# Peptides against a protein of PDB entry 5Z08, part 182

Target 1, 168 residues: chain A of PDB entry 5Z08
Amino acid sequence: RQKDEWAKKTSSLMKQLDWFIGEHLGAMLAAEELGGPVVGELMEIDPDDLSAGFNAHGKLKKATSQPDLDRRQRRIDDIWGPQDEQGQAHKRKRGADEALAASAEMRDLIEQLMNKLVEAGGDNSATYVEIPRESAAARFLVRSKVAMFHPNDARRLRLVDFGRDLDD
Target 2, 222 residues: chain B of PDB entry 5Z08
Amino acid sequence: GLPRLIDAIEEASKIPAKRRQTPIKPTIEKLTTHLYTHGASPDSLLRLADLLTLRNHLDQASLAAITRNLYPSSTVSDEVVLRFIGALGHGQLKPTLALQALFLRWLVMVYHLLENPGVLGQVYGVLFDLLDTAAIRPQLCHLLALVTRRKHVRPFRIQAILTLSRQTGGDPNLTGLLRVFKNYYPEIIVGDATKGRASAFKHPDPQWRQHLDEIQQRRSEA

## One batch from the design tools (peptide; made by RFdiffusion4, then SolubleMPNN)

Design b2_p19_8_s3 (from b2_p19_8, 12 letters changed)
Fold by OpenDDE base, seed 4:
Structure b2_p19_8_s3 (fold): chain B 168 residues (1-168), chain C 222 residues (1-222), chain A 19 residues (1-19)
Amino acid sequence: as target 1 above (168 residues)
Amino acid sequence: as target 2 above (222 residues)
Amino acid sequence: SPIRSYISEISELLRKIEK
């Protein structure tokens, strides 16, 4: 019973995380990969824009029915400023594709990191994921203090063990 | 076509402006128009990179105009990148610092089109050592912000940025770069020198980006 | 960071499930 509740809560949180990645993070990560601003807490990406998707209770505000693709592109456009009308459609597509790619990369990376954390059974040495590249996604997780690189190997990334850090 | 225009400009570049039989400006305008409309192929990019980076008799306005219209129609090769990197720094044989700033800006704007982004990481030290050159520092910091990986974030470079930041009175671009470093090493103490505003390294030219995207899309449809 | 909150909670729950 308790495990079932935890599983349900996990599933719910994963869905929320997926939404957050897709709607809020992907475009910013894509912008960084394309030579835009580095996504960071200190770079005045208005935390309010990140928080605007969450209500005071941590619940996702109902995603207005606008296609995810258009939202991602709008964010890129908002970051870079007004674009001329004619190039907007194709740029919207490319920006959307890049945002989708960045979102997918982030989702995959988080999934791998979480899986390794669970599989390691408390062995910190076994929690590292090999990353093919130091992506914007990986860097973001490190900046967010969610992940850390191996001290001697930048190709190895692990989740910060929040459970141990709270008990210590 | 573009190759013929480049040929004409290459020949003209060998001759001082005062000794040219015909003004080069009309040919430059044709070139820039062509580049704006169609972009440059990898082969054309290499030839143009040579024209831009090697000492010749082309005027600065023409070189700047070419650089501002240097839209890749495809990818950017390592060789092209290295031409621009090799043109950086001080020296009588090197392009002006103003033109170097345009090259760095260009590299930022086409970074996503590099065949091998790792090539910039290989020349990271060369780029980093130019941070003391104020005229190119903004664009250089932006490029370094894109290129920097954990392997580049070394104690001596951290200290170098901190020192230079103090010496410059807290250049916001250096502070921005230091923030990028802090992404890999959160323990980096941003001392008093970094109390200033950090650059966000926004895209240098949104209109240029838009136009580049249009050119790149035509390639995917062809 | 919202992402930190999500990942921390999920990670904690996953560990609880595996115990």
Scores: peptide ipSAE 0.303, ipTM 0.576, DockQ to the pose 0.304; fails the geometry check
Fold by OpenDDE base, seed 1:
Structure b2_p19_8_s3 (fold): chain B 168 residues (1-168), chain C 222 residues (1-222), chain A 19 residues (1-19)
Amino acid sequence: as target 1 above (168 residues)
Amino acid sequence: as target 2 above (222 residues)
Amino acid sequence: SPIRSYISEISELLRKIEK
C-alpha cells in the first residue's frame, strides 16, 4: 500500500517535472546553447516567474497568466532575431526545434542521474554519469546545486544527495 | 626635427644590429625625448606605426620605448589604428605579444583622439577573436569595453565570453567585458561562474594621460 | 529552485521504493 502511494506520487512528480522542463526550462536552455542569456541561479523563482523572463532592466517580469513557450521563444527571437520577417520566421522555427532538443536532453540527463543514484545504493563513487559534453542542461543543474561535477573529471556528473545532506 | 630622427631610425632598422656602423640607442633616446616634449604629428605617427608593427632589426627595448612615448600632438588617423590592429595575433612576422599589449594599451589611452572611433567597431571581430590570448587579454578587454556597441553584442559572442570565462577560472577582465554587454542587454544573466570581481577598466596610466593633455593643449594655443 | 525540489522529492521517493 505505501509503496503504491509512493509510486503514484513519483509518477505525478515526474509528470510535473516533465511539464516544467518542456514549458519553462527548454526554451531558456536552448537560448543558452545558442549564446543567449545564461539561466542564472534560479533564484526562488516560481516557475511562473521563470516563464515571465527578464525585463530590459534585468528584473524578473511579472508572470503573465499564460506564459506560452512560444512567447518566450518569440522574446528570444525579438532580442536576437533578424528584423526581417522571413528571418524571424526561420529563427522562430529553429528556436522551437532547439527548445525541444534542449528539453529532451535535460530530461534524459535527469533520468540518467536519478537512475545512477538509485542503482548506487549509497556508494557515491557509483553515482556518476558520464556526460558527452558540458551542455547547458548540465551547467544548469550544477548552478542550481542539483548536480556536481567530479572534482577531477568534468565529464562525470552526479546528483547531490539531498537525503544525506538533510541528515547531516 | 622629428622627421630626420625617423629617417635615421628607418635606415638603421634595415640593418642588423651587429652590422650597424653607429649605435642606434642614442638616436632612439633623441626620438623618445622629442616625442615626450612635442608629440608626434599624424604623418610622423604613421611612420612610427610602421616601424613598430613591421618586421625590422630594431630591438624590443627600443620598440617598447618608442611605444611608451608615442604621444599624438593632434589626431590619430584610421590608417595608424589599422597598422596596430594588423599587428595583433600570432605569427612569426607579427610583433611580440608583450609589444602587442603595449599597442592595445596605447589605443586605449588615445581612444578619444581617434579621427574616427568607428574604425575600431569595424574590426571588432578581429579584436574579439583574440580574447583567448592571455598575454593581451587585459588590454584587449579594456579596448573592447570602449568600442562595444549594441550591434556587437551577439549571442555567439556572449556564449564565447562565458565559455572563456569558465575556462580561465573567471578572468576579471572577461567579467568586466560581460558587464559592458549587460549594459546593452540587461537580461544577460551572469551565472556564478562570473560572480568574480569585474575589472573597472580604469585608465592604465594617469601620468601618461596628464602629459598627453599638456601636449594637446599646446596645439590649441598655436 | 523548482527543479531542485522536484528532483529531491523524486529521488527520496525512489529510494524509499527500493528499500
Scores: peptide ipSAE 0.303, ipTM 0.344, DockQ to the pose 0.251
Fold by OpenDDE base, seed 3:
Structure b2_p19_8_s3 (fold): chain B 168 residues (1-168), chain C 222 residues (1-222), chain A 19 residues (1-19)
Amino acid sequence: as target 1 above (168 residues)
Amino acid sequence: as target 2 above (222 residues)
Amino acid sequence: SPIRSYISEISELLRKIEK
């Protein structure tokens, strides 16, 4: 019974996290990947500028292929560029696709990090996920103090163990 | 075609303006019109990079006009990038700081078209050491914000930016770059002097971007 | 940060479920 309640709560929180990533974080991460502003607490991003970028959340297509670094810079321009109508649709689509790709990357990364934490059984050396690149998602997690890079290898990322840090 | 226009400008660039038999301005206008309409191929980009970065007798207005219309029709090679990076800094043989700022702005705007973005990471130190040059700092910080990876975020560079930020009274571009560094090292205290507005490093020219996208789309359809 | 709160809470719950 208690495990079922925890499972339900976990599922609910995962849905909320997915929503947060999709609705609030994906576009910002996409913007960062594309060479836009770094998403941080101190960015006085005019909420209106953020809201204008967020309204273009199109359908999550399963971005199977990691978009080339080149495609990501173009999408900042699509997200932050002047809203001209016809160019807006393709830019909105590209921006939406990048936001979706960034959201998918963040979701996948979080899932991998959580899976490794569970699999490691308390061995910190086994909790590292190999990341193919220093993505906006990875940087955001580190900046948010949710994840840490390996001290000697920036290609390895692990979750901060919030449970152990409380017992010490 | 574009190669013939470049040939004519290359020949004219060897001769002082007062000794030219024909005015170069009409040829520059034809070149910039062609670049605006069709963009530059990788080969043409290399030739134009040489014209822009090497000391010659072309006037600053012509060089600026070419740079403002330097739309790549495809990718940007490492060689082209390195020509522009080599043109940065102080020296009698180097382009003006105003032109260098245009080059950095160009690199920011075409960053997504680089054949190898890692080439900029290899010359990171060269770029970073120029942060004290106020005339190019805004565009330089923007480019560094794109290029910076954890391997570049070293204690001495963190301290250098913090020191320079204090010396400049909290330049918003330096504050923006420090925020990028803070992504890799959250413990970086952006001191009270950096309480200022950080640059968001927005795209420098949305119209230029739109036009670049149009040129790039025509190639993908061909 | 909302993300830290979510991940912290989810991680705690996952540990409780495995135990």
Scores: peptide ipSAE 0.300, ipTM 0.422, DockQ to the pose 0.296
Fold by OpenDDE base, seed 5:
Structure b2_p19_8_s3 (fold): chain B 168 residues (1-168), chain C 222 residues (1-222), chain A 19 residues (1-19)
Amino acid sequence: as target 1 above (168 residues)
Amino acid sequence: as target 2 above (222 residues)
Amino acid sequence: SPIRSYISEISELLRKIEK
């Protein structure tokens, strides 16, 4: 009976998590994958950059001298910039497709991570999932302090064991 | 009285519904009726906040009913506020997002009764970090619109809300919050791409407000 | 983080189910 209740609760929480991933996180992850803003990273905007003001699209007027940031901003602009109505429809469709893909990736990754954690039976060495790439999903989990990369192998990701770490 | 009703509900909350000897619904109805008529004292509010925010065996309908009738008869303490803030976010031990939205709505509606409105400013970061949670975003933006001061309007938060606004396709609530930010930093352009009409953050429930005012007036006359 | 909360709780429950 208790196991059944736990199973039901797990199922309910998984559904909620799936909903959260699909409805909220997927679009953000997709934006990140497409070179949009990083979710949960404090983009340090220099106060001086703030003083330059934001354009109509929420861009800093002052070109950040950092080529990579400019490239990212351009990508954001390319993703979210004013495009012609037809371009916007295509972008919306593409964005939706990318959001679905990102959601699926995140879901799969979380599932793998959880399964490995359970299978490992407390052996931290056995909890690592091999990831094909450093995805926005993987990075997000790490930034959120949900997962950690293997110290010597960035292709290996594990869940943080919250049950053990709360005692420290 | 109200304390005895709360006692009964607290005890019932420890027991799964199927194992309760007596239905709790009649007691919940008595509680909500009492709250509607008289409001809740600061002490009662704290106890009710614990019932609403801590994991227990009360059903969602009962929790929602209590929240909808949670009229303060006096002020709202920092401790009560912090209970509700602590209940926000994701987690198994946390209330449902639907209930969290009700809590945020409640905080908006009782904001003027807070003993120390500054307490919300102290937890501003916690609130702000939840903006990505769509289920609570409307009420959260409204609350943040009330709470935001110049000290909270930091470059990273400006960027974060702009980013989130783009990601959400210009959520009107985020646009509304950006307008609040613009009061402190006029250089913030709430761009045409956020073509979304900014939310005006109107009072969530005028009838609830009126009833609250009636309850509060009785206190001033006593 | 919402996701941390979900994952933490689900993971705990899964561990309890397997015990």
Scores: peptide ipSAE 0.308, ipTM 0.376, DockQ to the pose 0.280; fails the geometry check

Design b2_p19_8_s4 (from b2_p19_8, 8 letters changed)
Fold by OpenDDE base, seed 3:
Structure b2_p19_8_s4 (fold): chain B 168 residues (1-168), chain C 222 residues (1-222), chain A 19 residues (1-19)
Amino acid sequence: as target 1 above (168 residues)
Amino acid sequence: as target 2 above (222 residues)
Amino acid sequence: SVIRQYIEEISRLRRKIEA
């Protein structure tokens, strides 16, 4: 019974997290990934101004792993470009596709980090996820003090163990 | 075509304006019109980069006009990038700081078209050392914000930005760059002097971006 | 950070489920 309640609560929180990533964070991560402003507390980017640009429900095609650097800067242009209607549709689509890709990358990274933490059984050496690149997602998690890089290898990222710090 | 226009401008660039048989302005206008309409191929970009970065007898208005219309029709090679980077800084043979600011702005706007963005990471030190040059600092900080990776975020550079930020009274561009550094090292204390408004590093020219996208789209359809 | 709160709570719950 308690495990079922925890599982339901976990599912609910995950859905809320997914919503938060999709609605708020994905666009900002995409913007950062694209060379736009870095997501941080002091960015008075009116969430409404960001949201107004990102309202397109584009279906995520599986982002193949090598984001062509070409995709990055073009989408800053898509996110921050003038709101002209028809060119906006392709830009909105591309911006939406990156927001979606960034959201998916963040979600996948969080899931990998959580899974590795569980699988490691307390072995800190086994908690690291190998990241193909320093993504906006990875950087955001580090800034948020949710994840940390390996001291000697920036390609290795681990989740901060929030549970161990309470028992010490 | 574009190559012939470049040929004419290259030849004219060797001669002082007062000694030219024909005014170059009409040829510059034809070039800029062509660039605006069709963009520049990789080969043309290299030739134009040399015209823009090497000391010649072209006037600043012409150089600025070419730079403002320097739309790549394709990719931007490492060689083109390195021409512009090599043109930065102080020196009698260097372009004006105003023109250098336009080059940096251009690099920001075409960063996504670089064949190898890693080339800018290789010259990161050269770029970073120019942060004290006020005239180019806004665009330089923006470019560095794009280029910065964890390997570039060193204690001495953190300290250099903090020092320069204090010296400049908290330049928003430096605060913005420091925020990028803080992405890799969250423990970076942005002192009270840096609590000022940070630059968001927005795209420098949305209209230019839109026009670039149109030129790039034509290539994908060909 | 909202995301930190979510990840922290989810992580705590996952540990409780696996324990």
Scores: peptide ipSAE 0.366, ipTM 0.376, DockQ to the pose 0.283; fails the geometry check
Fold by OpenDDE base, seed 1:
Structure b2_p19_8_s4 (fold): chain B 168 residues (1-168), chain C 222 residues (1-222), chain A 19 residues (1-19)
Amino acid sequence: as target 1 above (168 residues)
Amino acid sequence: as target 2 above (222 residues)
Amino acid sequence: SVIRQYIEEISRLRRKIEA
């Protein structure tokens, strides 16, 4: 019974995370990959989005699924600047495709990192994921203090074990 | 003249101090006095750059004294710049980090006299990769602040500065360089690094600048 | 960061499920 509740909660949180990646993070990561700005630890998440995501006590709230498609497109347009109408259409399409690709990469990387952490059973040496490239996604996770590179190998990334710090 | 003084120092630089028949210090003093009074021509600058950057038997005090008086009477060539850039970093054949810091300071002070300021932009990566070297970081950040253009502001470099800033506890020179990057990309979110004091990259030696201007003015009147 | 809070909570829950 309790495990079923945890599983349901996990599924709900994963859906919310996927939404967050798709709506807020993907376009920014794509912009970074294309030579645009880097987003630091202080994501200017709209205070409204933060307030929707977290309560005053720092607990996750249900994200209201307002499709912020317009915000994602605006971010791409703001980064890329005004071009001629034909250039804008191609730019918008390219930006959307890159944002989708970046979102998929981030989702996959997070899933791999979480899976390796669980599979390792407490062995820190087994928690590392091999990354094919130092992506904007990987760098973002490190900046966010969610992941860490291996001290001797920048191609190996691990999730920060948040559970150890609470049980000690 | 200056060429003869350089000749004498070049010959002395080939010989260990203990084996020299005459002390080099008086010749160094004559050289530095001449440089202070008249500056160095492009040809003399190249020869002096070789003396400063190549491994020889000159003592560190003499090398530092020459560097502190290295006033260009004219422009600074790409070749001279590249000699100093090539001398940066770690290695048994490279100058001391203290001397490298003086070279970087010199490049900052003569930046406006470069024949081709773009040469530093071409070696931007070499300069940037040295930011982890604490001993030269202040002057290196200042030089990079002058050299940085939009093409140099790349995601990996932004991330490298952010990472190094965290590792150093928020070095004000790194914060200053990141502010320069933000001028090209205002949307760069620096987080807690923006709360720190940033270097303003002021001219490192106003008196040296004034004296340089006097030397440069004499050339325009001749 | 928002992403850190999500990942942290999911990771804690996954650990509890497997325990």
Scores: peptide ipSAE 0.362, ipTM 0.368, DockQ to the pose 0.255
Fold by OpenDDE base, seed 2:
Structure b2_p19_8_s4 (fold): chain B 168 residues (1-168), chain C 222 residues (1-222), chain A 19 residues (1-19)
Amino acid sequence: as target 1 above (168 residues)
Amino acid sequence: as target 2 above (222 residues)
Amino acid sequence: SVIRQYIEEISRLRRKIEA
């Protein structure tokens, strides 16, 4: 019974995470892969700061101080801005496709990282996922303190074990 | 007016996005613009709380946009508060944890406008039992920091925070809440697990506060 | 981050299911 409740809760949380990745993170990761701004500083923005950042139209309020945030918002607006001209429609379609691809990459990476952590049974050496490249997704997870690179091999990424007693 | 915009969104919320004859986004933008400019009346707040908390076919971006612009033009009723509290936790019919975090943040930001702040004290146990939910814990701790009174600081809750703090590696929000508890009972031993940095529970959005104040001032002049 | 909170909670639950 308790395990079934935990399984249901896990499934629900995974669906919510998938939604969050698809609706919020994928576009930002796609922007980073396309030479856009680094997402990590915006996502350490507490869901509170994401909520603070959006004006009445769902656009991030121009943070007055840091020029890099303005560049980020412009790029998001350039990717997601109104389809006025035919060229913007193609850019938007490409942006949507890239956002979907980035969302899928992030989702797959998270699933691999979680599965390896479980499969390792406490062996830290077995928790690493081999990544083909340092993707925006991988960098984001590291910046978010969710994952860590192997100290000697940047092609190996592991999930932070949140269940280890910090008493060690 | 605002009621007509809500009517249109309520009707659209009953229909899956793929089956809608017209995009809802323009109506959501009109709603959020109206809310930003004029705020929401108590009646409108209740209707919007239902749209935000009940399962419907609105996209999460739209729900988040409404929540971010949910400026009360007057007071916030107990009924509105209870809709948001009822939406918290895990369940297939409940909003996403991301949206729940926005609701808790909203409650923090409008706490001074509640008709009866005591309503949150009555549901204190419900709120406290959700502290194990990591996705809402930051805002939940902030809300609990505002709501906590001496009557709520019980030995079992002290122990629960201490245990959860150890399990989370000293979450700053839990440490912050424990400091609030310690204000009522200085003898609370903050173990080594709580020696970390505590959250100061500062206002989540000073600009939102300023804009809320402007909306509230316009009502007092009318 | 929101993602960290989800991943942390999911990871804890997965561990509890396997224990």
Scores: peptide ipSAE 0.367, ipTM 0.392, DockQ to the pose 0.403
Fold by OpenDDE base, seed 5:
Structure b2_p19_8_s4 (fold): chain B 168 residues (1-168), chain C 222 residues (1-222), chain A 19 residues (1-19)
Amino acid sequence: as target 1 above (168 residues)
Amino acid sequence: as target 2 above (222 residues)
Amino acid sequence: SVIRQYIEEISRLRRKIEA
């Protein structure tokens, strides 16, 4: 019963994460990958807005803070937008395709990192995922302090073990 | 006068050093002394730009000496600027990378004397595409820092700098250029790989600046 | 970050499920 509740909660959180990646992060990662601005934590919803968006029970309030994300997306689109109308459609399409690709890459990378952490059973050496390239997704996870590169191999990425750092 | 010195050097530049009847070094020394004292007029500056940028038989030391003394007495035309920009890059017909670095340094130091500063903005892409050339990168980043406007800060260029910054281990000049980009788009986060020391793009030669100012003042009084 | 919070919480839950 309790495990089923945890599984349901995990599924719900994963869906929320997938939504966040698709709606907000993918375009920003695509912008970085295509040579746009690196988007970091400051453009993530203010932890206070996130905390305001998370009720006291850790539920994301659907804070309709749509406007500032839309302004940022517009700025990214303005940075990426072709000047010419025909160029605009082609770049919008390319931008959309790249945003989808970046979202998929981020999602896949997160899943791999989480799976490796569970499989490793506490062996830090076994927690590393081999990444084919230093993607915007990988860099973002490192900047957000969610993942760490292997000290001797930038092609190896691991999830930060949040459980150990709290128990020490 | 300066035109006669340029004439003599132009003629000598057509002939290999081993086949010259007279050493060119004394004429180069006279030229550099004249340039140091009086500067170059727009017409003389164009002729000197051709001597510096076109392949000829002048030795590298002579070309460097001319470039180091290339004080404009007035403004710098678009044509002169474009000669120096056209001399940048890789190729057997191009000046040496060492000389190209001196040209870029010169453009930085005379930027305020350009008749049309916008000309460098028009060739921004040409300049930007040379950032991978390590030998000219410091001066190139400095020039780009002066030239960059909002219209030049494009996503692909941001990524190109970020990629190159990683590949170079965080070249301070690239980090400095990214900071310039960030002034136009504050949302640009210079990633951890670029958290290194940024170049402040200080004037390359304060003594050269002072001497240029003296030459420019003499013209305004005449 | 939002993503950190999600990943942290999901990771904690996954560990509890596997335990």
Scores: peptide ipSAE 0.356, ipTM 0.363, DockQ to the pose 0.254; fails the geometry check

